Peptides against a protein of PDB entry 2N1D. Designs and how they scored, part 19

Target 1, 169 residues: chain A of PDB entry 2N1D
Amino acid sequence: EVKVKIPEELKPWLVDDWDLITRQKQLFYLPAKKNVDSILEDYANYKKSRGNTDNKEYAVNEVVAGIKEYFNVMLGTQLLYKFERPQYAEILADHPDAPMSQVYGAPHLLRLFVRIGAMLAYTPLDEKSLALLLNYLHDFLKYLAKNSATLFSASDYEVAPPEYHRKAV

## One batch from the design tools (peptide; aimed at target 1 K11 R111 R115)

Design b1_p16_3 (made by RFdiffusion4)
Pose (drawn by RFdiffusion4):
Structure b1_p16_3 (pose): chain A 169 residues (1-169), chain P 16 residues (1-16)
Amino acid sequence: as target 1 above (169 residues)
Amino acid sequence: EEEEEEVEKIAEELGE
């Protein structure tokens, strides 16, 4: 199976997010302003601002769109805990206009790369095509971890009260 | 090794 190193700079964050959901019994039931699409656009324009190009412009653009669609096909199904089911229906009902790539903010973005390595093990391309994919994915994760101090806000996870657990049982 | 095990655990518990 494909071995992909998830940024060790973000591993404490991954465990932190998991720790908050499971151990701390905290849930993320609110729309974040720092959202995945905004970070995707930020990274997409970042590569352009350093070196204005046409050939790499659409490359970064569509790869970012790839992450967007990859995130959309996994967010509510593969990137979600069973304890987040109540907050999912809640946020979806309260804010049916807002995309999930926005409301769940940056903490839920890291989950995509955790699961996409497993699913791409069942769809094995050659090392070269996969290398270009992992190249840009790791490049994004490098930038992601670089600005992660003002990027992730796991502090918005609030402990789910017993009355709220009634929606999980 | 420990960090890899934690990542594998989290990955298994996602998607439930």

Design b1_p16_3_s1 (made by RFdiffusion4, then SolubleMPNN; from b1_p16_3, 10 letters changed)
Fold by OpenDDE base, seed 1:
Structure b1_p16_3_s1 (fold): chain B 169 residues (1-169), chain A 16 residues (1-16)
Amino acid sequence: as target 1 above (169 residues)
Amino acid sequence: SEMDKQIEEIQAALGE
């Protein structure tokens, strides 16, 4: 089994996000003011600014590309709560060709790391490659934790309107 | 911990 450890600093946000959606019946504002693509780009630039070697830079780019791909594949099937389904359907109807990494933001990206471990368990990676990948995933999570004050905010959510509730139930 | 229990609930609720 592959287990991705969530930093303790980010666990409270996962709970808050869960509470906002499932209990308070709020929705994350879409399209996100800072989407997943932008977050990953900032991370890559941050790593490059640290004076990494060419090989390390290549690895960062591959990790970013991988996270983006996993997010886009998993968002619709594994990263949404039931209450968010009507919103997702509306996004698909209005932006059918847009990757979800251009629509959704930090909260949904964080949810990826709650579920990605199970998928990695079925990925045919050698032990060394898997260890390296996990190291980068944890490194990225630490980056999110470092920037959590700007990436995660309850003000990015709003109460769903009555017409939405009719679709959700 | 209580936080870890909530994370497990989150894990179970995602994808519904």
Scores: peptide ipSAE 0.672, ipTM 0.955, DockQ to the pose 0.837
OpenDDE base, seeds 2, 3, 4, 5: peptide ipSAE 0.660, 0.656, 0.669, 0.660; ipTM 0.954, 0.953, 0.955, 0.954

Design b1_p16_3_s2 (made by RFdiffusion4, then SolubleMPNN; from b1_p16_3, 12 letters changed)
Fold by OpenDDE base, seed 1:
Structure b1_p16_3_s2 (fold): chain B 169 residues (1-169), chain A 16 residues (1-16)
Amino acid sequence: as target 1 above (169 residues)
Amino acid sequence: SADDARIAEIQAALGE
């Protein structure tokens, strides 16, 4: 089992996100004001501005690309609550060719790290490569924690309209 | 912790 540690600062948000969606029947406003692509770009720029070596900069770009790919692959099947399915269907209908990293935002990106460990467990990486990847994932999570005040807000959610409840299972 | 327990539930609920 591959363990991805969630920063303590972000654990309450995962719970709040879960509560907003599953218990309060709210939806994250889509398309996101700040989408996953933008968040990853900001992270990459942040790392580059800190005087990294060329090798480290290259590694950051690869990590960003990897996170984006995992997110786009996993969003529809692994990162949504049941209540969010009708919204996702509408997004697919309205944006059939758009990657979900351009539609969804920080809350769903954070959910990735709850599930990505299982995916990495089946990835043929040697111990050293896996450790390096995990270090970057944890570094990214720490970045999210540092910027949590601007990335995570209950005000980005809204009560689902009555017609939505009729669609939701 | 309480959050850890809830996160385990979250992990199980995602993807349904």
Scores: peptide ipSAE 0.566, ipTM 0.943, DockQ to the pose 0.831
OpenDDE base, seeds 2, 3, 4, 5: peptide ipSAE 0.552, 0.554, 0.557, 0.557; ipTM 0.941, 0.941, 0.941, 0.942

Design b1_p16_3_s3 (made by RFdiffusion4, then SolubleMPNN; from b1_p16_3, 11 letters changed)
Fold by OpenDDE base, seed 1:
Structure b1_p16_3_s3 (fold): chain B 169 residues (1-169), chain A 16 residues (1-16)
Amino acid sequence: as target 1 above (169 residues)
Amino acid sequence: AEWDAQIAEIQAALGE
């Protein structure tokens, strides 16, 4: 089993996000004001500004590309709660060819790291490569934790309208 | 440790 450790600073947010959607019947505002693509771009720029070597910069770009790809593949099948399904269907209808990394934001990106470990377990990576990848994933999570005040907010959610509840049955 | 039980529930609920 490949285990991705979530920073303690972000665990409360995962619970709040879960509560907002499943218990309070709210929805994250879509399209996100700051989407996954933007978050990953900011991270890459942040890492590059730290004076990394060319090889390290290349590695960051590869990690960013990988996170984006995993997110886009997993969003629809593994990163949504049941209550969010009608919203997702509407997004697909309105934006059929748009990558979900351009629509969704930080909360759903964080959910990726709850599930990505199982996916990595089936990825044919050698031990050294896997360790390196995990290091970068943890580094990215620490970046999210550092910027959590601006990335995660309950004000980005809204109560679902009555007509939505009828679709969510 | 405090949040791990709820994270497990979240993990189970995602993808439904």
Scores: peptide ipSAE 0.653, ipTM 0.949, DockQ to the pose 0.829
OpenDDE base, seeds 2, 3, 4, 5: peptide ipSAE 0.641, 0.646, 0.644, 0.644; ipTM 0.947, 0.948, 0.948, 0.949

Design b1_p16_3_s4 (made by RFdiffusion4, then SolubleMPNN; from b1_p16_3, 9 letters changed)
Fold by OpenDDE base, seed 2:
Structure b1_p16_3_s4 (fold): chain B 169 residues (1-169), chain A 16 residues (1-16)
Amino acid sequence: as target 1 above (169 residues)
Amino acid sequence: SEDDARVEEIRKALGE
């Protein structure tokens, strides 16, 4: 098993996110004001600003691309709670060809890292490559934790309207 | 920890 450690600072947010959706019957506002693409871009730029070598910049770009790819593949089937399914269906109907990394934001991106370890277990990577990838994933999670005040907020959620609740039941 | 247990429950709940 490939273990991706979630920063302790972000674990409470995962719980809050879960509570907002499943218990309080709220929905994350879509499209996100800051989508996954933007978050990843900011991370890449942040890494570049720290004076990384060209080789390290390349690695960061590859990691960003990989995270985006995994997110887009896994969002619909792995990263949604049941209550969010009607919302996702509406998004697909309106934007069938849009990558979900352009629609969803930080909370759903964080959920990826709850599940990504299991997916990486099936990825044919050698030990060194996997260790490098994990280091970057943990580095990215650390970045999310550092910027959690701007990326994660309950104000980005809203109570689902009655008509939605009927659809979700 | 309590949060660890909750995260595990979240892992199970995702994708249902």
Scores: peptide ipSAE 0.482, ipTM 0.924, DockQ to the pose 0.829
OpenDDE base, seeds 1, 3, 4, 5: peptide ipSAE 0.159, 0.151, 0.167, 0.194; ipTM 0.780, 0.776, 0.782, 0.793; seed 5 fails the geometry check

Design b1_p16_4 (made by RFdiffusion4)
Pose (drawn by RFdiffusion4):
Parts: structure tokens; sequence; C-alpha cells
Structure b1_p16_4 (pose): chain A 169 residues (1-169), chain P 16 residues (1-16)
């Protein structure tokens, strides 16, 4: 199976997010302003601002769109805990206009790369095509971890009260 | 389940 190193800079964050959901019994039931699409656009424009190009412009642009669609096909199914099912229906009902790539903010973005390596093991392309994909994915994760201090806000996870657990049982 | 797979993949990612 494909061995992909998830950024060790973000591993503490991955464990932290998991720790909050499972151990801390905290849930993310609110729409974050710092959302995945905004970070995607920020990274997409970042590559352009350093070196204004046409050839790499659409390359970054569609790869970002790829992450967007990849995230959309996994967010509510593959990137979600069973304990997040109540908050999912809640946020979806309260804010049916807002995309999930926005309301769940940056903490849920990292989950995509964790699962996508496993699913791409069942769809094995050659090393070269996969290398270009992982190249840009790791490049994004490098930038992601670089600005992660003002990027991730796991502090918004609030402990789910017993009355709220009634929606999980 | 999907949540258990996500947890297993997180553990694998941490171990790497």
Amino acid sequence: as target 1 above (169 residues)
Amino acid sequence: SASELLEEDIKKAVEE
C-alpha cells in the first residue's frame, strides 16, 4: 500500500483533534470563518504571487479544485466521526446555505490527507503520476503547517453535554 | 465503520 508521510508538524494537531472528539468528548458545532476553501484560495494565490505565471497558474488552480472535490467526496462520510453525526445534522439544518468545506474550518481539512492515502492504495497509479500528486499535496501541507499557528483553531471544540449526547445515542 | 477506519489511519499516520 502507498506509504505517505503525513506532516509530522501536523501530527500533534491530528492527535489533538482526535483527542478532543473521543477523549475530551468535545464537538465542533459552529461555522468557522477560517475555512478550507479560503485556505485553498490562499495557497492557490500564494504560488502565483511569488512567481506570476500562466502555466503554473491553472495547475495550482485545478489541483486546488481537486482537493476541493476530494474533500467533498469524503467530508461527511470518510472524514467524520460517528460522534460528529449530531453536529453534522445540526449545522446542516441550521445553515443549509453554507458549505461543509466552510463551516468545519481548518481542523477537518487535515483528515482528507489521512484517508486519501488509504483510498488511493486501492486505485494504484504509477509512481510518477502519484509523485506529482503527492508533490503538490505535500507542498500544500508544507504551507499548511507553516501557517498552522494562525490556521487551525481546535479551541472551538466544546465539550458535548449529556443532553446533546441524546442525539448521538 | 468509517470512523473506525479514520481512527486506524490516524494511528498509522502517527506511527510513521

Design b1_p16_4_s1 (made by RFdiffusion4, then SolubleMPNN; from b1_p16_4, 8 letters changed)
Fold by OpenDDE base, seed 2:
Structure b1_p16_4_s1 (fold): chain B 169 residues (1-169), chain A 16 residues (1-16)
Amino acid sequence: as target 1 above (169 residues)
Amino acid sequence: SASDALAAEIERAVAE
């Protein structure tokens, strides 16, 4: 098993996110005010500003592209709670050609890293490449933790309306 | 379900 460690700073958020959706019956506001594409772009720019070489910049860009791809593939089938499915269906209807990385935000992106380890286990990477990838994934997670105050907020959720509850049953 | 699996993995991740 490929293990992706979640920073301690973000573990409480995973619980809060779960609680907001599953128990409090709230929904993350979509489209996100800061979507996954934007978060990844900010990360890449952050890494660039830290004095990376051309090779390091290339590696960061590849990692960002990979995270985006995995997110877009996994969001609909792996990263949603049951209560969120009607919302997802509405998003697909309203934005049929938009990648979900342009719609969803930090909470759902964080959920990816809870699930991505199993997917990486089946990815044909040598040990060195996998270690490098994992280092970048952990680096990105630390970036999320560092910026958690702006990326993760209960104010980005709202109570689902009564008509939504009827759809979600 | 995928929803249950997600919740379970989150529980596991938090417990580590």
Scores: peptide ipSAE 0.485, ipTM 0.926, DockQ to the pose 0.839
OpenDDE base, seeds 1, 3, 4, 5: peptide ipSAE 0.485, 0.294, 0.423, 0.445; ipTM 0.925, 0.844, 0.915, 0.919; seed 4 fails the geometry check

Design b1_p16_4_s2 (made by RFdiffusion4, then SolubleMPNN; from b1_p16_4 with L5E D9L)
Fold by OpenDDE base, seed 4:
Structure b1_p16_4_s2 (fold): chain B 169 residues (1-169), chain A 16 residues (1-16)
Amino acid sequence: as target 1 above (169 residues)
Amino acid sequence: SASEELEELIKKAVEE
């Protein structure tokens, strides 16, 4: 198994996110005010602004693309709590061709990193590539932690309306 | 379920 360590600063958020949805029956407001695409773009720009060479810039872009792809593949099937399923169904109905990285935001992106380790374990990557990828993933997580105040907030969630509760049974 | 597995993985991640 490939281990992807979650920064200590973000661990409480994983719990809060779980609590907001599963116990408090709230939903993350969609479409996200700041979607996954924008978060990844900000990260890439952040890395580029720090004087990266062409190769490093290329690597960042590839990592961003990879994260986006993984997110889009995994969101609907692996990154949602049961209570979020009706919301996801509505999103699919309203935006059938939109990648979920344009709809969902930081909380769901963070959930990806809880799951991504197992996925990478079965990905045919050479040792060097895997190590490099892991470094970037941890670097990205550090970026999320650094910007956690703006990326993770309970105010981005809303109490699900009664009609939603009826759907979520 | 996927939801249950996610919860378990989060639990592990938090406790790690």
Scores: peptide ipSAE 0.524, ipTM 0.934, DockQ to the pose 0.837
OpenDDE base, seeds 1, 2, 3, 5: peptide ipSAE 0.506, 0.512, 0.521, 0.520; ipTM 0.931, 0.931, 0.933, 0.934; seed 3 fails the geometry check

Design b1_p16_4_s3 (made by RFdiffusion4, then SolubleMPNN; from b1_p16_4, 5 letters changed)
Fold by OpenDDE base, seed 4:
Structure b1_p16_4_s3 (fold): chain B 169 residues (1-169), chain A 16 residues (1-16)
Amino acid sequence: as target 1 above (169 residues)
Amino acid sequence: SASEELEALIAKAVAE
């Protein structure tokens, strides 16, 4: 089993996100003000600005691409609470060809990392590659934690309208 | 369900 540890700073947000959706019946505003693509791009640029070598830049880009792919694959089937399903259906209907990384934002991206470990367990990576990947994943999570004040906010959620409640059970 | 599993995994992640 591959374990990806969530930074302590982000654990409370996972709870708040869960509470906002499942108990308070709110929805994350879509399309996100800052979508997953943008977050990943900012991370990549941040890493580049830290004076990384070309090889490290390449690795970062590959990791970013991987995270994006995982997110796009898993969002609809594994990263949504039941209450969010109608919203997702509407997004698919309106934007059938849009990758979800262009629609959803930081909260849903963070949810990926509670599942990504299990997915990596089925990825045929050698030990060295896996270790490197895990290092980048943890590094990225730390980046999210560092920028949590701007990436995670309850103000990005809104109470679902009555019409939504009628179709969401 | 996927939603229930997600909740469980989040609970585990928080408890780590």
Scores: peptide ipSAE 0.541, ipTM 0.938, DockQ to the pose 0.853
OpenDDE base, seeds 1, 2, 3, 5: peptide ipSAE 0.523, 0.524, 0.534, 0.540; ipTM 0.935, 0.935, 0.937, 0.938

Design b1_p16_4_s4 (made by RFdiffusion4, then SolubleMPNN; from b1_p16_4, 5 letters changed)
Fold by OpenDDE base, seed 2:
Parts: C-alpha cells; structure tokens; sequence
Structure b1_p16_4_s4 (fold): chain B 169 residues (1-169), chain A 16 residues (1-16)
C-alpha cells in the first residue's frame, strides 16, 4: 500500500464536503468556477515562480499531467457520491467529450487523493521515482491547504431542487 | 458501491 496523507487542514473539508452532499442534499455547482485544470495550472506556475530548475519544472509538469489524467479516469466511477450521479449524467449528456478536469473543481480533486495511493500501488515505479512522486503529491496537497480558503467553500454548493431529488432516489 | 467505498476511504483518511 502506498499511503498519501491528507493534510490536517483539509481533513475537515472532506467531512464538510460529504455532509453537504449526502446529508444536506446539495450539489457542487458545475461547471466549477475554478476547475481542476486551472488549479493544476496555478500550482505549476506557483512552483515555477519559486525558482525551480528546468528539471524540476519538467517534473512538476509531469506530475500535474499525471494528476489530471488520474482525475479524468477516476471521477465518474470512483469519486462521486450516489447523490451526485444524476448530475454527472447530465454533464456527460451536455458535454460528452469534455474532460472532467474542465468541469469539476477542488472538492472532487481532493477526493482523488483519498484513492490515489491505492492506484500507485499498482503502478510499476522504482522506489526513487515513487518517492519523488509522493513528495510532489504531498507538496500539491499542501498547496491546496494553503489556498483552501479560495478553493473550498460551502458557497460553491447549492441545494438540489425537488426535481433532482426525484431522480436521485 | 463506489460511493460507499469513497466514504470508507474518506473516513480512513480523516482518522489517520
């Protein structure tokens, strides 16, 4: 097992996100005002501004690309609560060819990191490569924590209308 | 279900 620890600052958000959707029957507004693509881009630019070498920049870009890829693969099948399924279906119907990283935002991206460790366990990486990747993943999570005030907000959720409840049963 | 698994993993992540 590959363990990716969630920063303490973000653990409460995972709970709040769960509560908003499963208990309060709210939905994250889609398309996200700040989608996964933009978050990853901001992170990459942030790392670039820190005076990284060319090699480090390359590594960051690859990590960003990897996160995006995993997110797009996993969102629909592994990162949604049952209550969110009708919303996802609507997104697919309206935007069949759009990658989910252009639709969903920070809350769903954070959910990825709850699962990503298990995925990495099946990825053929040497120990050094895996350690480097894990360092970047944790670094990215710290970035999310640092920017949590702008990335994670209950105001980005809305109470699902009665019509939605009927099809979400 | 995938939803239940997600919840389980979140609980685990929060508890760690």
Amino acid sequence: as target 1 above (169 residues)
Amino acid sequence: SASEELERLIEKAVAE
Scores: peptide ipSAE 0.529, ipTM 0.934, DockQ to the pose 0.842
OpenDDE base, seeds 1, 3, 4, 5: peptide ipSAE 0.522, 0.035, 0.031, 0.029; ipTM 0.933, 0.688, 0.666, 0.671

Design b1_p16_5 (made by RFdiffusion4)
Pose (drawn by RFdiffusion4):
Structure b1_p16_5 (pose): chain A 169 residues (1-169), chain P 16 residues (1-16)
Amino acid sequence: as target 1 above (169 residues)
Amino acid sequence: SASELLEEDIEKAVAT
C-alpha cells in the first residue's frame, strides 16, 4: 500500500483533534471563518504571487479544485467521526446555505490527507503520476503547517453536554 | 466503520 508521510509538524494537531473528539468529548458545532476553501485560495494565490506564471497558474488552480472535490467526496462520510453526526445534521440544518468546506474550518482539512492515502492504495497509479500528486499535496501541507499557528483553531471544540449526547445515542 | 477506519489511519500516520 502507498506509504505517505503525513506532516509530522501536523501530527500533534491530528492527535489533538482526535483527542478533542474522543477523549475530551468535545465537538465542533459552529461555522469557522477560517475555512478550507479560503486556505485553498490563499495557497493557490501564494504560488502565483511568488512567480506570476500562466503555465503553473491553472496547474495550482485545478489541483486546488481537486482537493476541493476530493474533500467534498470524503468530508461527511470518510472524514467524519460518528460523534460528529449530531453536529453535522445540526450545522447542516441551521446553515443549509453554507458549504461544509467552510463551516468545519481548517481542523477538518487535515483529515482528507489521512484517508486519501488509503483510498488511493486501492486505485494504484504509477509512481510518477502519484509523485506529482503527492508533490503538490506535500507542498500544500508544507505551507499548511507553516501558517498552522494562525490557521488551525482546535480551541473552538467545546465539550458536548449530556443533553447533546442524546442526539448521538 | 468509517470512524474506526479514520482512527486506524490516524494511528498509522502517527506511527509513521

Design b1_p16_5_s1 (made by RFdiffusion4, then SolubleMPNN; from b1_p16_5, 7 letters changed)
Fold by OpenDDE base, seed 4:
Structure b1_p16_5_s1 (fold): chain B 169 residues (1-169), chain A 16 residues (1-16)
Amino acid sequence: as target 1 above (169 residues)
Amino acid sequence: SNTDELEALIEKAVAE
């Protein structure tokens, strides 16, 4: 199995995110103040500013595109807790043509990396390509960790109203 | 369910 290590700095957040939603019955505010598209764009720009070669820049763009695509594919079916389903349904109703990478933010993006390893195990990549991809994924995770103070905050969550609880059973 | 699996994967990821 392909292993994608979560940075130590972000491990507590995965727990907090889970706790906020599943136990405290809160919801991440949507649309995100900083959506996945923006986060990925910032990462790409960050990498470009670091003096990447043309090949490195191309690779970053491909990785960003891949992460975005995977996120958009997996968000609705694999990255949501049960309590978040009504919210997701509302988002789909209000924004039927919007990719979820334009709606959701860092917490849900981080959840992708919990599942991405298993997904990559079914992806037909040669060893070298897979290693390169994994390196970039870990690099991106480190980027998230570096910016965790601005990307991950309990203040981005709010207590779901009682009427929402009735829908979320 | 996908939710249960996600929770399990998170627990595993955190425990590593």
Scores: peptide ipSAE 0.344, ipTM 0.882, DockQ to the pose 0.823
OpenDDE base, seeds 1, 2, 3, 5: peptide ipSAE 0.323, 0.327, 0.336, 0.343; ipTM 0.875, 0.877, 0.880, 0.882; seeds 2, 3 fail the geometry check

Design b1_p16_5_s2 (made by RFdiffusion4, then SolubleMPNN; from b1_p16_5, 5 letters changed)
Fold by OpenDDE base, seed 4:
Structure b1_p16_5_s2 (fold): chain B 169 residues (1-169), chain A 16 residues (1-16)
Amino acid sequence: as target 1 above (169 residues)
Amino acid sequence: SATEELEALIEKAVAE
């Protein structure tokens, strides 16, 4: 089994995120003030600014592209709690052609890494390629942890209105 | 592991 290790400092956030939505019936404000595309772009720029070689830059870009693709594929079917489904439906109606990486933000992106391991198990990667990918995924997660104060906040959530509760039943 | 527990939690929440 492919296992992606979540940084210890981000694990509590996953629980808080779940609690905010599932138990407190709040919703993450959409569109995100800092969407997944922007987060990935910042990461790529961060890596480039650290004096990476061309090969390193290529690898970073490929990883960013991969994360974005996986996110866009998995968001609607794998990363949303049931309570978030009506919100997602509204997003699709309002932004039918927009990738979800332009709408959703860090909390949902973090959820990807809880689920991505299982998906990678179905990917025909050799051991070396998989190890390299995992290293970059862990590197990206460390980046998220480093910037967690600006990326993860309960203030980005708000209590869903009563009419939303009826739709979410 | 803690990650597996969180995954299980997320999966459970998605299924609810």
Scores: peptide ipSAE 0.048, ipTM 0.706, DockQ to the pose 0.121
OpenDDE base, seeds 1, 2, 3, 5: peptide ipSAE 0.038, 0.039, 0.044, 0.038; ipTM 0.695, 0.699, 0.704, 0.697

Design b1_p16_5_s3 (made by RFdiffusion4, then SolubleMPNN; from b1_p16_5, 6 letters changed)
Fold by OpenDDE base, seed 3:
Structure b1_p16_5_s3 (fold): chain B 169 residues (1-169), chain A 16 residues (1-16)
Amino acid sequence: as target 1 above (169 residues)
Amino acid sequence: SATEELEKLIEEAVAE
């Protein structure tokens, strides 16, 4: 199995995220004020502005594209808690052709990295290429940790109305 | 590991 290490700074947030939704019955406000696409774009621009003399096999844009694709594939089936399913259904109805990377934000993106390791184990990448990809993923996670104050906030969640509770059971 | 615990937590919550 491919292990993706989550920064210690972000692990508590994963727990808080779970608690807000599953125990406190709150929902992340959608569409996200800052969606996954924008987060990835900011990261790409950040990497470009810093300059990179490293000879990496993958370009930043390719990594960003890969993360986006994995997110869009896995969000609906792998990254949502049961309580979030009615909300997701509503999003699909309202935005049938929109990728979920344009709707969801940082908390759900972070959930991807809890699950992505298992998926990467089935990629046809050789050992060297996989190692390079993992380095990029870890680098991105460090970026999320660095910007966690602006990306992760309980204020982005709201208490689900009673009507939602009835259809979420 | 903590990551593994979180993965299980997510999986359990999704499976509810």
Scores: peptide ipSAE 0.038, ipTM 0.702, DockQ to the pose 0.120
OpenDDE base, seeds 1, 2, 4, 5: peptide ipSAE 0.037, 0.033, 0.037, 0.035; ipTM 0.696, 0.671, 0.698, 0.690

Design b1_p16_5_s4 (made by RFdiffusion4, then SolubleMPNN; from b1_p16_5, 6 letters changed)
Fold by OpenDDE base, seed 2:
Structure b1_p16_5_s4 (fold): chain B 169 residues (1-169), chain A 16 residues (1-16)
Amino acid sequence: as target 1 above (169 residues)
Amino acid sequence: SASDELAALIEKAVAE
């Protein structure tokens, strides 16, 4: 298995995220105030502003595009807790053609990185490519950690109404 | 797979 290290600063958030949803029966407010597309765009712009070479800029753009696509594929089937499924169904009904990267935000994006390592283990990559990918993934995670105060907040969650509980059971 | 797509993008970037 390819190990993608989650920054220590973000590990507690994963626990809080799980607790908010599963134990406290809250839901992340959708559509996200800051969606995955925006987060990735900000990261890309951040990297560009750091004086990267053209090749580095290209690589960042490709990594961002890859993360976005991976998120959009994985969100519905792999990244949701059971309690979130009715909400996801409602999103699909209301926005059938919208990519989930335009709906969901940082918490769900972070969940992707818990899964990505296992998936990469089954993808044929040479050592150089894998190392580069891991570097960018870790760099992005570091970016998330740096901006965690604005990206991860319990205030982005709300207690699900009683009618939702009936749907979730 | 999703991982294949990501990997393909990285491979392309590394090749350049």
Scores: peptide ipSAE 0.052, ipTM 0.707, DockQ to the pose 0.037
OpenDDE base, seeds 1, 3, 4, 5: peptide ipSAE 0.028, 0.027, 0.026, 0.024; ipTM 0.663, 0.631, 0.632, 0.645

Design b1_p16_6 (made by RFdiffusion4)
Pose (drawn by RFdiffusion4):
Structure b1_p16_6 (pose): chain A 169 residues (1-169), chain P 16 residues (1-16)
Amino acid sequence: as target 1 above (169 residues)
Amino acid sequence: EEEEEVELIREELGVD
C-alpha cells in the first residue's frame, strides 16, 4: 500500500483533534471563519504571487479544486467521527446555506490527507503520476503547517454536555 | 509510535 508521510509538524495537531473528540469528549459545533476553501484560495494565490505564471496558475488552481472535490467526497463520510454525527445534522440544519468545507474550518482539512492515502492504495496509479499528486499535496501541507499557528483553531472544540449526547445515542 | 497513532486515528475516522 502507498506509504505517505503525513507532516510530522501536523501530527501533534492530528492527535490533538482526535484527543478532543474522543478523549476530551469535545465537539465542533460552530461555523469557523477560517475555512478550508479560504485556505485553499490563500495557497492557490500564494504560488501565483511568488511567481506570476500562466502555466502553473491553472495547475495550482485545478489541483486546489481537486482537493476541494476530494474533500467534498470524503468530508461527511470518510473524514467524520460517529460522535460528530449530531453536530453534522445540527450545523447542516441551522446553516443549510453554508458549505461544510467552510463551517468545519481548518481542523477537519487535515483529515482528508489521512484517508486519501488509504483510498488511493486501492486505486494504484504509477509512481510518477502519484509523485506529482503527492508533490503538490505535500507542498500544500508544507504551507499548511507553516501557517498552522494562525491556521488551526482546535480551541473551538467544546465539551459535549450529556443533553447533547442524547443525539449521539 | 507516531505512525501507530496516525493509523489508529485513520481507522477510527469515517462513518461508513

Design b1_p16_6_s1 (made by RFdiffusion4, then SolubleMPNN; from b1_p16_6, 9 letters changed)
Fold by OpenDDE base, seed 4:
Structure b1_p16_6_s1 (fold): chain B 169 residues (1-169), chain A 16 residues (1-16)
Amino acid sequence: as target 1 above (169 residues)
Amino acid sequence: SWEEQVREIQAALGTD
């Protein structure tokens, strides 16, 4: 198994996110105020502004593209709690052609990194390539941690209405 | 512990 280490600053959030959804029966407000595309774009720009070499810049762009792709592929099947399924169904109906990276935000993006390790374990990457990828993923996670105060907030969640509960049960 | 919590999260994600 490939282990993706979550920054200490983000560990409590993952727990809070889990609690908000599964135990408090709240939903993240969608479409996200700041979607995954925007977060990744900000990260890429941040990295570029720090004076990366051509190779490093290319690598960042590739990583961003990869994260986006993985997110869009995995969101519907691996990154939602059961309680969020009705919301997801509504999103698909309302935004049939939109990638989920344009709808969902930081909390769901963070969830990717608790699941991506298993996916990477089955990816045919050599040890060196995998290590490099992990380094970039960890770098991105550090970025999320650095901006966690603005990216993660319980105020972005709301109590699901009774009619939703009936659908989610 | 975090290890226990993340396992619980992992187990809960992606379930129907």
Scores: peptide ipSAE 0.562, ipTM 0.929, DockQ to the pose 0.706
OpenDDE base, seeds 1, 2, 3, 5: peptide ipSAE 0.543, 0.537, 0.540, 0.546; ipTM 0.925, 0.924, 0.925, 0.925

